Peptides against a protein of PDB entry 6D0Y. Designs and how they scored, part 182

Target 1, 225 residues: chain A of PDB entry 6D0Y
Amino acid sequence: ETEDHLESLICKVGEKSACSLESNLEGLAGVLEADLPNYKSKILRLLCTVARLLPEKLTIYTTLVGLLNARNYNFGGEFVEAMIRQLKESLKANNYNEAVYLVRFLSDLVNCHVIAAPSMVAMFENFVSVTQEEDVPQVRRDWYVYAFLSSLPWVGKELYEKKDAEMDRIFANTESYLKRRQKTHVPMLQVWTADKPHPQEEYLDCLWAQIQKLKKDRWQERHIL

## One batch from the design tools (peptide; made by RFdiffusion4, then SolubleMPNN)

Design b2_p26_7_s1 (from b2_p26_7, 13 letters changed)
Fold by OpenDDE base, seed 2:
Structure b2_p26_7_s1 (fold): chain B 225 residues (1-225), chain A 26 residues (1-26)
Amino acid sequence: as target 1 above (225 residues)
Amino acid sequence: SKIKEEAEKIFKEKGLVAAYEFLRKA
């Protein structure tokens, strides 16, 4: 019961209160840290749950985790491990919507200094490497490319600043795949609506074009992809 | 619940930490 109440409370982070968002987050990180010796597992579960429940508050919760990680490195690591486990489980269960969100969440954790840039690059390398496997259906290969590309708005700048050569390789492999793949509708991908740029293009091709533009613009976003 | 409502009130009036501490003790 108490856990449910705490979950509900943490879900309200970012809403109007007597304190600023920054103050609330810093304070919350402090009290959570203090409770870790006695309630680590509960707090871990709580944060994992909340982070997954409210994708619209992604940056709020990554910031919170960043603050906690700064206070307790071990807990930050355990949190990342938990999220990675969840990602793997989602992939195994073909829950691609949750999986892609988790990739985005992990991506933003790089900005919050919770995940090292090289680790994220390695993850993306692994994703794009799936496109080279013949035993994997195209729909799954497409998803990995989608997961990679759709996460770049959150982390592309950081990764290119630190691992430009590796990122260029990933981009080259991605481009190569997109050129050779068959154009098909992939249900697990979002529908490209008419109000978006390049509405006439196949979704992944359109996304690729948007990411290429974003890259050209030095990762300065002009619109939400 | 009344506890939840009170926590929400505290959140609005005193901030997140105060609400958390209230729930922790409730």
Scores: peptide ipSAE 0.382, ipTM 0.867, DockQ to the pose 0.700
Fold by OpenDDE base, seed 5:
Structure b2_p26_7_s1 (fold): chain B 225 residues (1-225), chain A 26 residues (1-26)
Amino acid sequence: as target 1 above (225 residues)
Amino acid sequence: SKIKEEAEKIFKEKGLVAAYEFLRKA
């Protein structure tokens, strides 16, 4: 019961209160840190749950985790592990919308100094390497490319600043794949489902174009539809 | 829930930390 109440409360972060968002986040990080010795698992579950409930508050909760990580490095690591585990579970469950969100979340954790840039690069390398797997359906390859590209608005700048050569390689591989893959006409606004995880063909090309432009514009933050 | 409502009130009036502390004790 108390845990549910806490979840509900944390979900309200970003809403109007007597304190600023920044103050609330800093304060929350403090009180959570204080409770970690006794309630680490509870807090871990709490944050994982909340982070997944409200994708519109992605940056809020990544910031919170960043603050906590700064206070307790071990907890930050455990949180990342939990989120990665959740990502794997989502993929196993064919919950591709959840999965892509989690990738974005992890991406933004790089900006919050929770995940090291090289680690994120490695993850993206792994994603794009799926395009080279010949024994898997294209839908799988497409999704991983989508997950990669759709996360770049959150972390592309940081990764290129620190790992430009590696990123260029990933981009080259991505471009090559997009050019050679089979395309089918699918409405751009089609919702992803478990039985239809295939990124819209037109959307992938569009997304690629948007990301290329973003890259060209020195990763100026933009909203990409 | 009365507790939830009170926590929300505290959140609005005193901030997140105060609300958290209230819930933790409730």
Scores: peptide ipSAE 0.382, ipTM 0.868, DockQ to the pose 0.698
Fold by OpenDDE base, seed 3:
Structure b2_p26_7_s1 (fold): chain B 225 residues (1-225), chain A 26 residues (1-26)
Amino acid sequence: as target 1 above (225 residues)
Amino acid sequence: SKIKEEAEKIFKEKGLVAAYEFLRKA
């Protein structure tokens, strides 16, 4: 099937070719846009599938979507809606590993100017607000904080540039929660804690410290040359 | 498949757009 072949091809984005990654992505966005009038639903499904299939290529596919969104705003919106629906489904199914990935993906879509900063701020406000709810297991509260904090490397700079006051409030609420929570390691977070820099510390505290440092460094990662 | 292999070859030699166009017409 042509669709399967196209999916396979798009899965290869980032691999060595005669063209640069940027050239390939820009070109692909162009040809996909040209095909949208006839194959919008097919292309939408294809991109959603690939985006979820290859989490290691998150920034590649968010970039592609960003380029495509710049060409066709309506399609970008439909793609975002599809990913949000998937996030909701993952949360309902307690598939937290997929859910956190989707939050990161959506976060980077803000960086790619597909999702508006206020919308992502609202999402993070909702996440952190869970920490204030009664009769919610701490494991769930911790996950929402984790999902928020772990997504900031992709979107923190953009959000603070546009919504600094709101972000400061979210940070304050997060800090307050981290101070009052019971410090324990949660099994659902273990898959993400293997390479933590401070194994003697509780993971969320470590992550918080890392994010605070990143914020202090104006959201610029020093290891990037 | 043979088509897939050819597409991969085109991707390597001519880039993503060329490979896409090939698959679209295959």
Scores: peptide ipSAE 0.381, ipTM 0.867, DockQ to the pose 0.713
Fold by OpenDDE base, seed 1:
Structure b2_p26_7_s1 (fold): chain B 225 residues (1-225), chain A 26 residues (1-26)
Amino acid sequence: as target 1 above (225 residues)
Amino acid sequence: SKIKEEAEKIFKEKGLVAAYEFLRKA
């Protein structure tokens, strides 16, 4: 019961209170850290649940985790491990919407200094490598490319600043795949996103074009993707 | 619940930390 109440409270973070958002987050990180010795598992579950429940507050919760990680590095690592496990479970269950959100969440954790840039690059390398597997349906290959590209607005700048050569390789592989793939299941891709800014163009192609433009603009986001 | 309502009130009036501490003890 208490855990449920705490979840409900944390869900309200960002709402107007006597304190600023920044003050609330810093203070919350402090009290959570103090409770870790006795309630680590409960706090892990709490934060994982809340982070997944409210996608619109992604940056708030990544910030909170970043603050906690700065105070307790071990906890930060355990949290990341939990989220990665959840990502794997979502993929196994073919819950693609949950999975792509988790990838974006993990991507923003790089900016919050919870996940190292090389680790995120490795993840994206693994995603794009799926495009080279012949026994995997194209729809699944397309999803991994989608997950990669759609996460770059959150982390592309950081990754190119630190791992430009590796990222260029990933981009080259992605471009090659997009050029050779068939475009027969556009409707299925549309299930993964409700946003259709370019109705006259196949979604992955238009997303690719948008990301290339973003890259050209030095990752200064001018348009909502 | 009454506890939830009180926590929300504390959140609004005193901030997130105060509300958390209240719920932790409830």
Scores: peptide ipSAE 0.382, ipTM 0.867, DockQ to the pose 0.682

Design b2_p26_7_s2 (from b2_p26_7, 10 letters changed)
Fold by OpenDDE base, seed 1:
Structure b2_p26_7_s2 (fold): chain B 225 residues (1-225), chain A 26 residues (1-26)
Amino acid sequence: as target 1 above (225 residues)
Amino acid sequence: KEIEKKAEEIFKEKGLVAMYEFLREA
């Protein structure tokens, strides 16, 4: 049926064809928009699933959601709400690998004009505020800092252009935390990279240094991930 | 399986929308 066909299309997009990727994405957005009246829930679930399970296609699906949001603003909002709910569930289940990817996905949705910059800044403020909670294990505090820093390659430029003062405050709080925290091995962060560019440095300190360099380079991406 | 093969061919030759149109009619 149509639902199965939609699944096939959503999974297929991004593969090489006679049409450009942009053309295929626009076409798919049109197809999905046309079917929303009858299959909104199914389409929503499918998009959430591929967004969560196919990290290699992150920019493809964020772009698709951006195109669909431009056509149907209400659906875009529902998608973001579903993704936020999934993020909360992942955090509750201590699935930190899925959670960090979801944060990165949401970050790129800012570039696709699905999530407003102030909303993303508020999320990062909430993340960094966890570092001030004394009843939370350091490993969890470290993860929130990691989630923030590791998402900046996707959204740092946009956030600094629109909310520079707020971002500077977040950076100051992050720096303060990194200076006072205990240096230790953090297993949950090992999935970020197998090869540390600076193996002599602690993992988060290394990431911090890389993000500082990226910021100084005005967020012109280099091979940091 | 034959439908899948044909769908793949149409995708490669005509793009994603054409593939969808084929699947809906198959």
Scores: peptide ipSAE 0.423, ipTM 0.895, DockQ to the pose 0.903
Fold by OpenDDE base, seed 2:
Structure b2_p26_7_s2 (fold): chain B 225 residues (1-225), chain A 26 residues (1-26)
Amino acid sequence: as target 1 above (225 residues)
Amino acid sequence: KEIEKKAEEIFKEKGLVAMYEFLREA
């Protein structure tokens, strides 16, 4: 019964009420913390589920996890571990859409002080290092670059503030790869929207240009990428 | 469902924690 109530709360947070979002999030964090001794596994699973399935609430749930992590560091760690496992599973299953979103989610967790900036930099270093692997298809290499670039709107500012040298190295490697890669059709990198459809062949280059502009603008977004 | 309706009302009027308290007692 309590588990069902917790699910209701977790799904409900973010909706409009007389209380502010911040107040509801803080309250929910308190409720969840109090129930961790009895329902840790359930709460963990619920949070992982909503994090994965409700991309429109990304910042709500990253904030919630941030609040929980501040209250219970071990739980925050377990959540991150679960999300990393899910990312690996998504990659193995070639679920690129879920995988890239998970990278974005993890990226925003850096802003919420759940993941350390150096750890995220290391992840991105690992992603971009795939571009140097000859035994990996270009489709895979392209995706890792896409995952990296498309996550920077969420975490680029923080990473450059703390690890600018390492980030510059990653950018240099990315640029080098983009210059030498062949224009190959990759459906997972193709974005068809009513407003701005991008053929796969051009999308990474367009994204790179957008990220370069964002970087130049000190990571202050003027529009959603 | 009546409980769901009431929970929604409480949520809108008093917030998430109040909704939880109601659900625990319902």
Scores: peptide ipSAE 0.420, ipTM 0.895, DockQ to the pose 0.907
Fold by OpenDDE base, seed 5:
Structure b2_p26_7_s2 (fold): chain B 225 residues (1-225), chain A 26 residues (1-26)
Amino acid sequence: as target 1 above (225 residues)
Amino acid sequence: KEIEKKAEEIFKEKGLVAMYEFLREA
C-alpha cells in the first residue's frame, strides 16, 4: 500500500496546490528518502517511468532527483545508471523520440548536480565521434548531432563554463561534419521513426544556427528551441 | 473514492506531504 502512495505522490508533484512547487518537491524528497531503505527499487522504477512518460515535467523531476541525490548520493548514481540503460534500450528499439528526450533529461541533471559536467561532456564527445565512423549510416550520425545540439539549451551554459576547451572541440567537429555531410531533404517528422530518425537538412542546419546564436548570447535563451 | 477525494482536497489545501500523511493513515 505504501508503494501505491509513493506512486501517487510522484505523479502528483508539480500540480497546483497551496504549497509552492519547491516546498512540495522538498517534501517529496524527504518522503522518498525515508522510504528508500524499504522501497528503493520501486522508487527507482517509478522515477524512471515518470521521467520517460511526462516530458512536460522534465525540470520538475530532474529537480526532484537532484534533491534526492543530495540526500542519498548512491541513489542518485543508481538513477543515472538506470536512465542510461533506458537510453540504450530506447536506441536499441529505435525509439528516437524517447532517446533524444532522455539525453535532454540527463543534460538537465547536470544543472541539478546529479551528473558531473565532465561526464556529460564525455557523452557528447561520444555522440559527435559517431560522425567520424564510416560504417555508421549518415542518418544515425545526423541523429547524434541532433541529440547533442538539441540538448544544449539545457546544459550548454554549464558545460562551457566548466569545459570550454572541450566544448569548443566538439563544436568544431560538429561544424565540420555539418559542412561535409550529404544533404538530405527529407521532411521533419513529428515523431521520430526507425525509418526516418533524422530531421530534414534545413532543420539541422537551422538548429545549428540557433545554437550558434545561443552560444553567442552566452546561453541566455530568448526563445525555447 | 472518498479517500481519493479527500486526499486531493488535502493536497490542494496543505500540500503534498500532508496528502501523504493522510493516505498512510487512511
Scores: peptide ipSAE 0.425, ipTM 0.896, DockQ to the pose 0.913
Fold by OpenDDE base, seed 3:
Structure b2_p26_7_s2 (fold): chain B 225 residues (1-225), chain A 26 residues (1-26)
Amino acid sequence: as target 1 above (225 residues)
Amino acid sequence: KEIEKKAEEIFKEKGLVAMYEFLREA
């Protein structure tokens, strides 16, 4: 019965009420913390599920996890491990849409003080390093670059504040790759999907340009990306 | 259905924690 209530709360958070979102999130974090001794596994599963299935609430649930992590560090760690495991599974299953979303989710967890900036930098270094592997198809290399660049709106500011030198190196490697990669054209109306992990050439180049501008603007967004 | 309706009303009027308190007592 309590489990059902917790599910209701987790699903309900983010909806409009007389209370602020922040107040509801703090309250929910407190409720979840209190119930962790009895329902840790259930809560973990629920949070992983909503994190994966409700991308429209990305910042809500990253914030919730951040608040919960501040209350219970061990639980936060377990959640991150579960999400990383899911990312690996998505990649193995060629579910690129889910994978890129999970990278964004993990990226925003840095802002929520759940994942350390150096760890996220290391992940991005690993992604971009794939571009240097000759045995990897370009479609895979392009995807890793896409996953990296598309996540920077969520975490670029934080990473450059803490690891500017390392980030500059990653950017240099990315730029080098984009200059030397083969150009591939796809129909303009073609939407990037799990079956087509290769971003449209114009989109990837456009994304790079957008991120460069965002960087120049010190990661202050002037428009909705 | 009545509980759900009431829970929704409480949520809208008093927030998430209040809703939880209601559900726990219901």
Scores: peptide ipSAE 0.424, ipTM 0.896, DockQ to the pose 0.902

Design b2_p26_7_s3 (from b2_p26_7, 11 letters changed)
Fold by OpenDDE base, seed 1:
Structure b2_p26_7_s3 (fold): chain B 225 residues (1-225), chain A 26 residues (1-26)
Amino acid sequence: as target 1 above (225 residues)
Amino acid sequence: DEVKKKAEEIFKEKGIVAMYEFLRKA
């Protein structure tokens, strides 16, 4: 019935059709908006599910949520709240892979005008503040730095355009932490194809170097591996 | 099955919204 069709509808968006992706997304946003009075909870759950489980369609669903948010601001807010709740649950469950992806998803929602830049900056400030916590394992500190840095390809440009001073502070704190943390030899983390091969470095140092380069390149993103 | 097949055809031809409208009537 209609409820089952919503699942198919949401899951199939972005697939090839005679219509453009933009047209399909606009149309879908309209349909979903119209169905919110009857199927709000279902739609919310479905969007959260696909956002979590289909990383390959990240930009499609962030865009869709952006369109829905523009039509129904309350729903957009509820979606963000649900995603934040999911992030917290992932962290509690030590599902750090899902957690970092959710942070990236939220980051891209800034570009889609669902989350305000200052709010995302505040989130990253909170993340980096973990590096200053006492009696906390370094692995925890490292993860939050990783989550921050690894999300910047999706939102760094926007945040620096709107909150450059705050971002500089976060970067300074991050750099300070990276200099004083204990380092281990781990496989190199490469997010982008580089013209020059990166030396074998500790994974956070490597990521930091990549982000610094990205920043220097005015956040022009290369192909993500 | 026939409905699903037709829905898929409509999707490819007219987009996801058209498919949904068809399914709501089916």
Scores: peptide ipSAE 0.321, ipTM 0.849, DockQ to the pose 0.930
Fold by OpenDDE base, seed 4:
Structure b2_p26_7_s3 (fold): chain B 225 residues (1-225), chain A 26 residues (1-26)
Amino acid sequence: as target 1 above (225 residues)
Amino acid sequence: DEVKKKAEEIFKEKGIVAMYEFLRKA
């Protein structure tokens, strides 16, 4: 495969095909695995790029990475490292949109058996620990809590199944922070209005309530609160 | 799937955008 062809294959996966998505992903994983000896860096960059730029295909690409990881564990590790570096760069650049997408991507990689549950728990522990930082803007603390909570629909079940005690601690810390944080926020941060099924509420508090409900429902995505 | 989809919509359209805008102004 040429580099251009690899790019095309990776970018177009999930599009209309005569074959199932599963078959296409397996096939692509095989192609990419075979080409790793010659194009590892290119493939790595391409996967990082689509992970970052195509959030609508998140589950497709996490699955692809999962398949690749199963075939080549070293590559999976390298990919995760690259993604972590990208996350750090996004945060440094204040690209919070990209950053949250990357966090969700990493979260879903747990389901794809690329990232171990304890590692993801550790990441979220680090995120929530930001709430304990002194002399920093609340918006910083809020963002990391947001990044954590907003990723739980993807990975909360898996993390609680494997690391319930640690997750409970993270939740306790999160709850504590939410109780003590300043509640005065700009109107744009309020997600729910009187015209919505939810009462008007501050965004993080609303998100927290929804995550609590999801947790109570044993992480089953049955209904929207 | 439904909850995740809706959550994603909220996070992207209002959560992420609103948070980003707030961060940018701060």
Scores: peptide ipSAE 0.014, ipTM 0.385, DockQ to the pose 0.018
Fold by OpenDDE base, seed 3:
Structure b2_p26_7_s3 (fold): chain B 225 residues (1-225), chain A 26 residues (1-26)
Amino acid sequence: as target 1 above (225 residues)
Amino acid sequence: DEVKKKAEEIFKEKGIVAMYEFLRKA
């Protein structure tokens, strides 16, 4: 494949086709693997770009990365490192919306066997530990809690299956923080429900309630239109 | 436990990128 064609293939994966999505992803993974010797840097940049800019295709690209990681572990690692760097850059730039999405993307990579569950738990432990920091704005504390909670729809099941005790500790710390924080009414990003938050309910409290229910339902999501 | 503790220390000192690099190799 030519370099320009690779861009087209990566950007258009998941679109309408005569073949199944799974077949297309497997095929693309094979093409990318074969072209890594000549186009590794380009492929890496393209995957990072679409992973960052096409949130509607999150599960498509995490799956693709998972397939590619299975074929080339080193490349998979380089991709994750690039995404982590991007997360850091987004945070430094105060681009919190992008940062949250990147955390979700990384979370779903656990399901794709790219990131180990213990590593993700460790990340979330560090996120929630920010709530214990002194002399920091509450918005910082709130964001890390939000990033954690809003990522659980993608990875909560896997993390509780493998690290239930650690997750319970994170939840306990989160709950404790939510009880003592100053409440404000800022809208949250809705990603898995069409339900509107109660006008009098704080956005993190609302999210917490939703996640608690999801946990109670054993991480089975409701069907949404 | 030791790995997690070290990861946390790296996170605090060097940031999330360094933490992941450590965990990936651990």
Scores: peptide ipSAE 0.016, ipTM 0.483, DockQ to the pose 0.014
Fold by OpenDDE base, seed 5:
Structure b2_p26_7_s3 (fold): chain B 225 residues (1-225), chain A 26 residues (1-26)
Amino acid sequence: as target 1 above (225 residues)
Amino acid sequence: DEVKKKAEEIFKEKGIVAMYEFLRKA
């Protein structure tokens, strides 16, 4: 394999094929595993890149990383570290659109057995704890709450199954913040569109209501956004 | 929770990435 070939394989996974997506992903995972001794850094960079730039293929690449992590645990760890580093950089650069997607990506990695549930809970605890900081602009506080809530469709079920008490605490803190914050509309933070829109509600309040409904429905969702 | 306690210690000492890696292994 060559580096260029690896790029092509990774970028094109999930495209039309005579084989099933699952088969293609398993095959690609095998190819990547075999090439790790020679191209680990390249593969790592490529996976981070597509994870960041191709949001339409979120579940494809989380699954791929999950398969690869199962084959090479160390690489999976390095990937997670890279993604977290990228998240931090995005936040530092105020690139909230990229950052929220990265959080969703990481959230789905829990389902793919790349990130442990307690780790994700800890991340969300950290996010919601920002709401308690006095020297932080509300727009940032709102974003962290948004990032948390908007990621729950991907991981809420798993987290509540394993860490229900901790999640309840996070929810309580979130609710408390939502009640005391000033209500504003930020264009980059749009309401989750899976349900019928509620134009009369503020975006975070609307999202909160949607997530509560999802929780009530035991995290059963017809369509993942 | 001992795991959480240890995670918090790691966070304080080594940062968030180290904490997540610890929890990933847990």
Scores: peptide ipSAE 0.023, ipTM 0.494, DockQ to the pose 0.014

